# Peptides against a protein of PDB entry 5TUV: the designs that were tried, part 13

Target 1, 107 residues: chain A of PDB entry 5TUV
Amino acid sequence: KEVIDRLRYLKAEIEDLELKERELDQQKLWLQQSIKNVMDDSINNRFSYVTHEDICNCFNGDTLLAIQAPSGTQLEVPIPEMGQNGQKKYQINLKSHSGPIHVLLIN
Target 2, 107 residues: chain B of PDB entry 5TUV
Amino acid sequence: AQECQNLEVERQRRLERIKQKQSQLQELILQQIAFKNLVQRNRHAEQQASRPPPPNSVIHLPFIIVNTSKKTVIDCSISNDKFEYLFNFDNTFEIHDDIEVLKRMGM

## One batch from the design tools (peptide; aimed at target 1 V77, target 2 T92 D97)

Design b1_p12_2_s3 (made by RFdiffusion4, then SolubleMPNN; from b1_p12_2, 6 letters changed)
Fold by OpenDDE base, seed 1:
Structure b1_p12_2_s3 (fold): chain B 107 residues (1-107), chain C 107 residues (1-107), chain A 12 residues (1-12)
Amino acid sequence: as target 1 above (107 residues)
Amino acid sequence: as target 2 above (107 residues)
Amino acid sequence: MYTSNEGWSFTL
């Protein structure tokens, strides 16, 4: 009896957890769409920027490049490999599909 | 019983997934709030200045920040596709997304 | 934060 009751309880709890997980998945999708809508709004888009000062306050002492690209741009950082000169290659590959990429030297 | 033990393990796995999803939702909420705060800040600043910022003084979202040593040599090339960029570094670098930057800004 | 020493791929 005790084992049977425990099994029944655990199965019921797991079912409830499955429902909760699906609820959270739906909430995530809704929130992601909400964020997209907010960012795509023309007024919000106009003011969706940071300044040089903002960046300088976040980072100190090193060279800072700001790379702005359209949403959906693909970024690849390959695992460093040895070049022909015997040095490791550190690279960033960017592929845009909808517009230009803008590069700004901050520091 | 073995069946009870299996279900208890499954229950625990589901609880952990739910916890992770709850945390992810919280992060998305914070991202949305940060973005809205950024927009509000910029809108207010431009209203007070009665002009937009100079074009080269701001970085529009989405963007990344590349941080590297001041001694690092950086080469940038545009490949055959006008929308494809290749950055070469002779040393290591760090990449920070716009979400992280907004967090560092306290948005 | 991403580093140059690991393989990364993501979308802006």
Scores: peptide ipSAE 0.504, ipTM 0.897, DockQ to the pose 0.956
OpenDDE base, seeds 2, 3, 4, 5: peptide ipSAE 0.480, 0.501, 0.479, 0.491; ipTM 0.892, 0.895, 0.893, 0.895

Design b1_p12_2_s4 (made by RFdiffusion4, then SolubleMPNN; from b1_p12_2, 5 letters changed)
Fold by OpenDDE base, seed 5:
Structure b1_p12_2_s4 (fold): chain B 107 residues (1-107), chain C 107 residues (1-107), chain A 12 residues (1-12)
Amino acid sequence: as target 1 above (107 residues)
Amino acid sequence: as target 2 above (107 residues)
Amino acid sequence: MYTSSEGFSFTL
């Protein structure tokens, strides 16, 4: 029956797509590890920085904070909620596990 | 048949996920390239200057940039060890990760 | 880019 044949075809195709998806997942993992290795290299790490000029060239004249933290630092921005005074609360929560966080005012 | 339709929907879903994963993989490749270009730029710049940049003139990776209005009041609570930060803003803000910054820099 | 209105989390 046509429907049965279509079902068999679709199931086989889905299996092939599963294999492709797993391949991409593996490639992602390898690439992520590669990036980590490159960044963790002592020489690369020494030169892994941007300047104040770089940042100023990327953004216009609002308040710019640069927050440098160790890899693995967790950042959380909660959904803004109304405070008791009717003011929405806009927050950033940062938690590092490997070292101190540094904050710089760029402009 | 309903089963055939369900599998066709699933097939399409998987195809879309694969497309998304391919795009994400491309972004990771670009990230690695951008980082390598950044390192090369900085190495060359320091060679020309015959000195490293002043410590407070650079932002080391990983970092984020917080952008908010000049009128925004920012309060920051910091743990004693500087491992935990809580920022409070009286207005909206934007966060840009280092990856986006490198893109804006043309790396 | 992330905006304060969305609510989100990530790891550096």
Scores: peptide ipSAE 0.580, ipTM 0.903, DockQ to the pose 0.933
OpenDDE base, seeds 1, 2, 3, 4: peptide ipSAE 0.577, 0.562, 0.580, 0.574; ipTM 0.903, 0.899, 0.902, 0.903

Design b1_p12_3 (made by RFdiffusion4)
Pose (drawn by RFdiffusion4):
Order: structure tokens, then C-alpha cells, then sequence
Structure b1_p12_3 (pose): chain A 104 residues (1-83, 87-107), chain B 106 residues (1-49, 51-107), chain P 12 residues (1-12)
């Protein structure tokens, strides 16, 4: 039949696709780890910053609000319901205080 | 028969997912070289100049909140701990550290 | 990027 070996063929490809994903899952997990190791060198943390000019070059006009918080800080944005509509940002920081810079 | 329809749908799924994973994989690489160059760029600027801490500098990680000039922004802190509430009377946009690093080149 | 038109959770 045309269908029974449309199966054997498809069932012979997915393992290549399955192993490819396993490989891609391993590559991603120790690429992320190598990224974590670089952003926590004390020397590298010293220069991991951006200036006002950089932000202004990438955001034309308007009011810009820069919010800085430690890693793992959670940001929750509810739906714009009505109650006047509500546009709000819920910020939860357990590891430390937040720093807010008003860009001009 | 339906064991044929199930695997063709599953195949495309795996394909569409394996493709997106290869995309985020190179984005993660681009994230590292952009971070390395950003660090190297700041070190070179400090040899021609040190900028003060609370001003003119934003440390990673961070977010950029963009809204209209006529938009009023309120900041509220309550009795509950580890909570921050920002209110806007109008729409806004949130951008990440990764995107701003891309928009500036590297 | 994110817009205020949707609900979401994000981690820094």
C-alpha cells in the first residue's frame, strides 16, 4: 500500500530528527552555561553597561524609562482591561533593590 | 491510516521546532559576541576618559520602557515585600537589553 | 519587544 510505507519512511526520518533535537538541546544548554560564565567574571561585570547616548540612538523621541534589577527578577504585565483602562507593570525583585533611570 | 496523519503532523512539528531552536542557538551566539564587544568598547572609552555610577550608565540586565511624552508614569510600593507597581494612563512598550545591544551594533 | 496589548510574564 501507498500508506504503509509512507509510514516506514516517515518513521525512518523522525529519529534523525529526534537525535538532531537532542543534539540541539545539549548545544543550547552549554551555550547558555558559557554565557553565564562570561557575564559573571568580575572584570566583565565591571564593564557590562550602556550609556544615555546609546539608548537615545536606538529610541527616537518620547519618554524613556530604564529599569535595572538583579537577575531572576520577574516582570508581570496584566491585560489592558477596564475598571479607565489599566496599563501596569508588576515587578518582583527578591535578590535586591531596583534602579530606575529617566532618560532624556 | 490515522497513524499516517498523526506522524505527518508530528513531523512538521518537529521540523518547525528544530528550526526555531537553531535560530535561538545563533541568537545566543550573537548575544555573547555582542556582550564581549560591548565590554571591549567600554574599556577603550575609559582609557580616553571614569563615568559616575548612578548617572550616564545602565548596568545589565535592564529593560527600557517607552511611552508618549504626554503619558503620566506612577511608581507605587506597598506593604507587601519585593513588589513594584508602575502605572501608565496610556499604552507603552518594553524592550530588553539584548535588543538594544543589537540596535547599537554589538 | 513587548506591547501593552497582551498579558505576559517575563524574567530578566
Amino acid sequence: KEVIDRLRYLKAEIEDLELKERELDQQKLWLQQSIKNVMDDSINNRFSYVTHEDICNCFNGDTLLAIQAPSGTQLEVPIPEMGQKKYQINLKSHSGPIHVLLIN
Amino acid sequence: AQECQNLEVERQRRLERIKQKQSQLQELILQQIAFKNLVQRNRHAEQQARPPPPNSVIHLPFIIVNTSKKTVIDCSISNDKFEYLFNFDNTFEIHDDIEVLKRMGM
Amino acid sequence: SFSSEEAFSYTL

Design b1_p12_3_s1 (made by RFdiffusion4, then SolubleMPNN; from b1_p12_3, 4 letters changed)
Fold by OpenDDE base, seed 5:
Structure b1_p12_3_s1 (fold): chain B 107 residues (1-107), chain C 107 residues (1-107), chain A 12 residues (1-12)
Amino acid sequence: as target 1 above (107 residues)
Amino acid sequence: as target 2 above (107 residues)
Amino acid sequence: SFSSSTGFTYTL
């Protein structure tokens, strides 16, 4: 029957897609580790920075804060809630577990 | 018949998920390339200048950029060890990670 | 980019 043949085909294709998806998952893990290794390299780390000029060229017209923190630092932006004074709360929470956080005013 | 349709829906779901993962992999590749280009740029620049940039003139990775209006009032609370930061804004802001910045820089 | 109007978490 045509339906039976279609079912067989679809099941086989889904199995192939599962293999493809697992392949992509492994590639992602590999690339993530590769990036980490490249960034953690002592020589690369020495030169892993941008300048104030770089940032200014990317943005204009507003106040720019640069926040540098160790890898793994957790950033949280809560859903803005209405304060008791009627003002919405716009917040950034930062928590580092491995080193200090540095804040620079760009403009 | 219904089983066939269910499998076709599942097939399409997996195809879309694979497409998304392929896109994510491409982004990771671009991130690695951008970082390597940044490192090479900085190495060359320091060689030409015969010195490293002043410590406070650069922003080391990883970092984020906070962009807000010049009229925005920003309050910052810092822990004793500078491992924890709380920022309060009286208006909206945007956050851009270092990956996006490198893209904007054309790395 | 990330907007302050949307609650989210991020790891550096």
Scores: peptide ipSAE 0.666, ipTM 0.911, DockQ to the pose 0.960
OpenDDE base, seeds 1, 2, 3, 4: peptide ipSAE 0.657, 0.656, 0.660, 0.661; ipTM 0.910, 0.908, 0.909, 0.910

Design b1_p12_3_s2 (made by RFdiffusion4, then SolubleMPNN; from b1_p12_3, 5 letters changed)
Fold by OpenDDE base, seed 5:
Structure b1_p12_3_s2 (fold): chain B 107 residues (1-107), chain C 107 residues (1-107), chain A 12 residues (1-12)
Amino acid sequence: as target 1 above (107 residues)
Amino acid sequence: as target 2 above (107 residues)
Amino acid sequence: MFTSDEGFTYTL
């Protein structure tokens, strides 16, 4: 019946889509590795920075903190909850495993 | 048939995931391009200045930018090895990663 | 962009 033919067609299409999705997953993996390699290159690493001016041009009017940390550093922002004093807690937790964290006040 | 409908839903789900993954790949490509442009800019700038920038005048990748009101009180506790940071804010803040910053810079 | 109003994790 038409239903059987439709089922066969859909199954075949889904199989093709699975292949496409796996291809994209592989491409993502390779591209991520490529980016890592480019950034880890000694020459590129030497020049992998932004200036104070760059940041100031991107943001205006507020306090800006620049936090530089090693790759793989974990950042956690908890859901703001009421503290014991009746104030919401706004927090940033940073944990590095490979080196120190550096904080700069931009303005 | 119910099976046909289930497969059509699955097909659509996969198509949407593929579309999302394609967009993510495009973003990764743009990230790599932006980084290369940043490196080239900085290399040229240092050549013109005949010196590297002062160490505390630049922010090395990877980094994040924290943006908050000038009225926000920020408290920071640091581990002895500077591997762990806890920031407490008395008001809301925004976090921007280096990727977003490079985009804002037009890299 | 991330905001303090939403809990999240991020890896640099």
Scores: peptide ipSAE 0.679, ipTM 0.908, DockQ to the pose 0.965
OpenDDE base, seeds 1, 2, 3, 4: peptide ipSAE 0.672, 0.666, 0.673, 0.673; ipTM 0.907, 0.905, 0.907, 0.908

Design b1_p12_3_s3 (made by RFdiffusion4, then SolubleMPNN; from b1_p12_3, 4 letters changed)
Fold by OpenDDE base, seed 5:
Structure b1_p12_3_s3 (fold): chain B 107 residues (1-107), chain C 107 residues (1-107), chain A 12 residues (1-12)
Amino acid sequence: as target 1 above (107 residues)
Amino acid sequence: as target 2 above (107 residues)
Amino acid sequence: MFSSSEGFTYTL
């Protein structure tokens, strides 16, 4: 029956797509590890920085804070909620596990 | 048949996920390239200057940039060990990661 | 870009 044949075809195709998806997942993992290795290299790490000029060229004249933190630092921005005074609360929560966080005012 | 329709929907879903994963891989490749270009730029610049940049003039990766109005009041609470930060803003802000910054820099 | 108007988490 046509429907049965279509079902068999679709099931086989889905299996092939599963294999492709797993391949992409593996490639992602390898690439992420490659990036980590490149960034963790002592020489590359020494030169892994941007300047104040770089940042100023990327953004207009609002207040710019640069927050440097160890890899793995967790950042949380909660959904803004109304405070008791009727003011919405806009927050950033940062938690580092490997070292201190550094904050620089760019402008 | 309903089963055939269900499998066709699943097939399409998987195809879309694969497309998304392919795009994500491309982004990771670009990230690695951008980082390598950044390192090369900085190495060359320091060679020309015959000195490293002043410590407070650069922002080491990884980092984020917080952008907000000049009128925004920012309060920051810091733990004793500087491992935890809480920022409070009286208005909206934007966050840009180092990846986006490198893109804006044309790396 | 991440907006403060949308709750989110991010790992550096």
Scores: peptide ipSAE 0.642, ipTM 0.907, DockQ to the pose 0.952
OpenDDE base, seeds 1, 2, 3, 4: peptide ipSAE 0.633, 0.632, 0.635, 0.635; ipTM 0.906, 0.905, 0.906, 0.907

Design b1_p12_3_s4 (made by RFdiffusion4, then SolubleMPNN; from b1_p12_3, 6 letters changed)
Fold by OpenDDE base, seed 5:
Structure b1_p12_3_s4 (fold): chain B 107 residues (1-107), chain C 107 residues (1-107), chain A 12 residues (1-12)
Amino acid sequence: as target 1 above (107 residues)
Amino acid sequence: as target 2 above (107 residues)
Amino acid sequence: MYTSDQAFTYTL
């Protein structure tokens, strides 16, 4: 029956796609590790920075805060809620586990 | 018939995920390239200047940029160990990660 | 880019 043949074909194709997806997952993992290794290299780490000029060239007209923190630092933005005074609260929560957080005013 | 239709939907779902993962891999590759270009730029610049930049003139990776109106009032609460930060804004803000910044820089 | 309009989390 044509339907049976179609079912068999689709199942086989899905299995092939599963293999492809797993391959991509592995590649992602490997690439992420590669990036980490490159960034963690002592020489690269020494030069892993941007300047105030770099940031200013990317943005204009507003207040710019640069927040430097250790890898793994968690950032959380809650749902803006109405405050007691009738204005919405906009917040950023930062939590580092391995070192201090540094904040610079750029503009 | 219904089973075939279900499998076709699943096949399409998997194909879409694969496409997305391929795109994500390309982004990771670009991130690594951008980082290497950044390091090379900075290394060359310091060689030409025969000195490192002043410590407070640069932002080391990883970082984020917070962009908000100049009229925005920002309050910051810091833990004793400087591992935890709470920012309060009276208006909306945007957050840009270092990856996006490097893209904007053309790295 | 992330905005203050919606809740989200991010790890540096």
Scores: peptide ipSAE 0.652, ipTM 0.907, DockQ to the pose 0.955
OpenDDE base, seeds 1, 2, 3, 4: peptide ipSAE 0.646, 0.637, 0.649, 0.646; ipTM 0.906, 0.904, 0.906, 0.906

Design b1_p12_4 (made by RFdiffusion4)
Pose (drawn by RFdiffusion4):
Structure b1_p12_4 (pose): chain A 104 residues (1-83, 87-107), chain B 106 residues (1-49, 51-107), chain P 12 residues (1-12)
Amino acid sequence: KEVIDRLRYLKAEIEDLELKERELDQQKLWLQQSIKNVMDDSINNRFSYVTHEDICNCFNGDTLLAIQAPSGTQLEVPIPEMGQKKYQINLKSHSGPIHVLLIN
Amino acid sequence: AQECQNLEVERQRRLERIKQKQSQLQELILQQIAFKNLVQRNRHAEQQARPPPPNSVIHLPFIIVNTSKKTVIDCSISNDKFEYLFNFDNTFEIHDDIEVLKRMGM
Amino acid sequence: SYTSDEAFTKTL
């Protein structure tokens, strides 16, 4: 039949696709690890920053609010319901205080 | 027959997912070279100048909140711990450290 | 980027 070996063929491709994903899952997991190792060298943390000019060049006009918090800080944004609509940001930081810079 | 319809849908799924994974994979690479160059750029600027800590500098990780000039922004801290509440009377946008690093080049 | 049109949770 046309269908029974449309199966055998498809069932012969997905393993190549399955192994490809396993490979891509391993590559991503130790690429992420190599990224973590670079951003926590003490020398590299020393220069892991951006200036006002950089932010202004990438954001034309308006009011800009820069919010800095430690890693793992969770940011929750609810739906713009009505109660006046509510636009709000819920910030939870367990590892430390947050720093807010008003960009001009 | 429906074992044929199930695997064709599953095949495209795996394909569409494996493709997105290869995309985020090179984005992660781009994230690292942008971070390395950003560090190298800041070291060079410090040899021609040190900027003070609370001003003119934003450490990673961070977010950028953008809203209109007429928008009032409120910051509230309550009795509950490890909580921050920001209120806006109008719409806003949130951008990440990764995107700003891209917009600046590397 | 994220807009205020939807609800979401993000980890920095």

Design b1_p12_4_s1 (made by RFdiffusion4, then SolubleMPNN; from b1_p12_4, 4 letters changed)
Fold by OpenDDE base, seed 5:
Structure b1_p12_4_s1 (fold): chain B 107 residues (1-107), chain C 107 residues (1-107), chain A 12 residues (1-12)
Amino acid sequence: as target 1 above (107 residues)
Amino acid sequence: as target 2 above (107 residues)
Amino acid sequence: MYTSDQGFTYTL
């Protein structure tokens, strides 16, 4: 029957798509590792920075905080909730596990 | 018929995920390229200047940029070891990661 | 870009 044939075809196609998706997942992992390796290279790490000017050219007119932290540092922004004083809370929580966090004010 | 329709929906779902993953892979490639370009730029600049930049004039990766109004009041609580930061803002803010910054820089 | 308007987490 046409329906049976269609079902068989769709199942086979889905199986092929599963293989493709797994391939992409693997490639993503490899690329992520590659990026990590490049960034962790001692020479590259020495030059892995942006300047004050770079940031200023990307943004204007506001207060800019540059927060440098070790890789793996956890950043959390909670859903703004009403505080006891009736003001919404806007927060950033940072937690590093491997080193200190550095903050620079950029004007 | 219902099973066929279910499989067609699943097929489409998988196709969309694959498309998204392909896009994500392209972004990772661009990230790696941007980083390499950044390193080359900085290396060349330091060679021309015959010195590294001043320590507090640069922001090392990884970093984030917090952007908020100049009128925003920011309070920061820091742990003794500087491993934990809590920022409180009296107004809204935006966060931009280093990847986005490199894009804005045209790297 | 992330905004303060919605809760989220991010790992550097």
Scores: peptide ipSAE 0.681, ipTM 0.907, DockQ to the pose 0.962
OpenDDE base, seeds 1, 2, 3, 4: peptide ipSAE 0.676, 0.670, 0.677, 0.678; ipTM 0.907, 0.905, 0.906, 0.907

Design b1_p12_4_s2 (made by RFdiffusion4, then SolubleMPNN; from b1_p12_4, 5 letters changed)
Fold by OpenDDE base, seed 5:
Structure b1_p12_4_s2 (fold): chain B 107 residues (1-107), chain C 107 residues (1-107), chain A 12 residues (1-12)
Amino acid sequence: as target 1 above (107 residues)
Amino acid sequence: as target 2 above (107 residues)
Amino acid sequence: SYTSSQGFSITL
């Protein structure tokens, strides 16, 4: 029947899609490792920076904070809620366990 | 018939997931390209200047950018060891990772 | 990109 043929086709296609998905997963892992290797290279690391001008050009007229924190640092932004004064609380909580956090005001 | 329908739903789910993974892979490729372009730019600039930039004039990767209105009041509380930060804003803010910044820079 | 109006937690 047409249904049996369709079932056979779908099962075969799903099997192919499973293979494709696994391929993409592997490619992602390889590329992530590649990026890490490139960034960790001593020469590349030496030049892995942006200028204040670079940042200012991206965010004209804004107050800008640059946060440099160790890998694994937790950043939390709570859902804004009304404070005691009736104003919404907008806040950032940073917690590092491996090293100091560095914050720069970009002029 | 029900099995056929179930497999068709599963097929579509997998196709969408694969599409998402393909998009994520493309983003990773762009990230690597952007980083390499950044390194190349900075290397060339330092060669032309015959000196590295002052240490406090640049922002080394990785970093994040917090942007808010110039009218926003920001209060910051820092732990003695600089492992914990609390920022309070009287208005909304946005957070951008270094990858997004590189994109905005045209890298 | 993240906005302050939406509560979230991320690892840097």
Scores: peptide ipSAE 0.601, ipTM 0.903, DockQ to the pose 0.869
OpenDDE base, seeds 1, 2, 3, 4: peptide ipSAE 0.572, 0.597, 0.590, 0.600; ipTM 0.899, 0.901, 0.900, 0.902

Design b1_p12_4_s3 (made by RFdiffusion4, then SolubleMPNN; from b1_p12_4, 4 letters changed)
Fold by OpenDDE base, seed 4:
Structure b1_p12_4_s3 (fold): chain B 107 residues (1-107), chain C 107 residues (1-107), chain A 12 residues (1-12)
Amino acid sequence: as target 1 above (107 residues)
Amino acid sequence: as target 2 above (107 residues)
Amino acid sequence: SYSSSEGFTITL
């Protein structure tokens, strides 16, 4: 009886957890769509920007590049390897298929 | 007994998955709030200035930020159509998305 | 955040 009762309890709890998970999945989808709608709004889009100062304040003392690229642009960073001079190579490869890439030097 | 143990494992797995989904949902909520706060800030600032910022003074979303030491030497090769970029760094760098930047800005 | 010390590919 104890084992049977425990089994029944666990099965019922798992069922409740399944319902909770489905609820969260739906909430995620709804929120993702909500975010998209908010960002696509013409007024919000007009004001969806940061300043150079904003970026500089986030990364004090560093050289900063801002990259704006079309959707689907691939950004690849190879595993660093030793160069001919014995120095490791650090690289970024950008490839767009739908339009030009824009890179801005912030500081 | 074995069936109970199996269900306990499944229960725990589901609980962890739900926890992860709850965390992801909270992040989405924060993203939406951050974006709305950004828009509100910019709208208020432009209202006070009675004009929009100069086009080259702001970075429109979406974007990514590359940060590296100010001593890092960066070489860039660009294709004629600007569809392909190759960056070479003589030191390490980091890449951050606009969501993280908004977080750092306190939005 | 992504570090240059690790190889990766992302879609923008």
Scores: peptide ipSAE 0.609, ipTM 0.902, DockQ to the pose 0.841
OpenDDE base, seeds 1, 2, 3, 5: peptide ipSAE 0.583, 0.603, 0.607, 0.590; ipTM 0.901, 0.901, 0.901, 0.900

Design b1_p12_4_s4 (made by RFdiffusion4, then SolubleMPNN; from b1_p12_4, 5 letters changed)
Fold by OpenDDE base, seed 5:
Structure b1_p12_4_s4 (fold): chain B 107 residues (1-107), chain C 107 residues (1-107), chain A 12 residues (1-12)
Amino acid sequence: as target 1 above (107 residues)
Amino acid sequence: as target 2 above (107 residues)
Amino acid sequence: MYTSDQGFSYTL
């Protein structure tokens, strides 16, 4: 029947899409590794920075903190909940495993 | 048939995931390009200045930018080894990663 | 961009 033919067609198409998705997953992995390699290169690493001016040009009017940390540093922002004093808690938790964290006040 | 409908839904789901993954790959490519442009800019700038920038005048990758009101009170607790940071804010804040910053810089 | 309004995790 037409239904059986449609089922066969859909199954075949889904199989092709699975292959395409796996291809994209592999490409993502390769590209991520490529980016890592480029950033870890000694020459590139030496010049991998932005200036205070760069940041100030991107943002205006508020307090800006720049937090530099090693790759792999974990950042956690909890859901704001009411504290014991009746104020919502706005927090950032940072945990590095490979080096110190550096904080700069931009403005 | 119900099975046919299920497969059509699955096909559409996979197509959407593929589209999303393609977009993510494009973003990664742009990230790599932006980084290379940043490195080139900085290398040229240092050559013209005949010196590197002062250590505390630049923000090395990877980093994040925290943006909050100038009225926001920020408290920071730091571990002895500076591997762990806890920031407390009395008001809302925004976080921007280095990737977004490079985009805003036009890299 | 991430905001303090919702909980989230991020790795640098």
Scores: peptide ipSAE 0.641, ipTM 0.906, DockQ to the pose 0.965
OpenDDE base, seeds 1, 2, 3, 4: peptide ipSAE 0.632, 0.628, 0.634, 0.631; ipTM 0.905, 0.904, 0.905, 0.906

Design b1_p12_5 (made by RFdiffusion4)
Pose (drawn by RFdiffusion4):
Structure b1_p12_5 (pose): chain A 104 residues (1-83, 87-107), chain B 106 residues (1-49, 51-107), chain P 12 residues (1-12)
Amino acid sequence: KEVIDRLRYLKAEIEDLELKERELDQQKLWLQQSIKNVMDDSINNRFSYVTHEDICNCFNGDTLLAIQAPSGTQLEVPIPEMGQKKYQINLKSHSGPIHVLLIN
Amino acid sequence: AQECQNLEVERQRRLERIKQKQSQLQELILQQIAFKNLVQRNRHAEQQARPPPPNSVIHLPFIIVNTSKKTVIDCSISNDKFEYLFNFDNTFEIHDDIEVLKRMGM
Amino acid sequence: SKIKYGENYTLE
């Protein structure tokens, strides 16, 4: 039949696809680890910053609010319901205080 | 028969997912070289100048909130711990550290 | 990625 070896063929490709994902899952997991190791060198943390000019060049006009918090800080944004509509940002930081810079 | 329809749908799924994983994989690589160059760029600027801490500098990680000039922004802290509440009377946008690093080049 | 309304985001 046309269908029964449309199966055997498809069932012979997904394992290549399955192993390719396993490989891609391993590559991603220790690429992320190598990224964590670089952003926590004490020397590299010293220069891991951006200036006002940089922000202004990438955001034309308007009011800009820069919010800085430690890693793992959770940001929750509810739906714009009505109660006047509500546009709000819920910020939860357990590892430390947050720093807010008003960009001009 | 339906064991044929199930695997063709599953195949495309795996394909569409494996493709997106290869995309975020190179984005993660781009994230590292952009971070390395950003660090190298700041070291070079410090040899021609040190900028003060609370001003003119934003440490990673961070977010950028963009809204209209006529938009009022309120900041509230309550009795509950580890909570921050920002209110806007109008729409806003949130951008990440990764995107801003891309917009500036590297 | 931009954060859309009705979503949760975690800083990395």

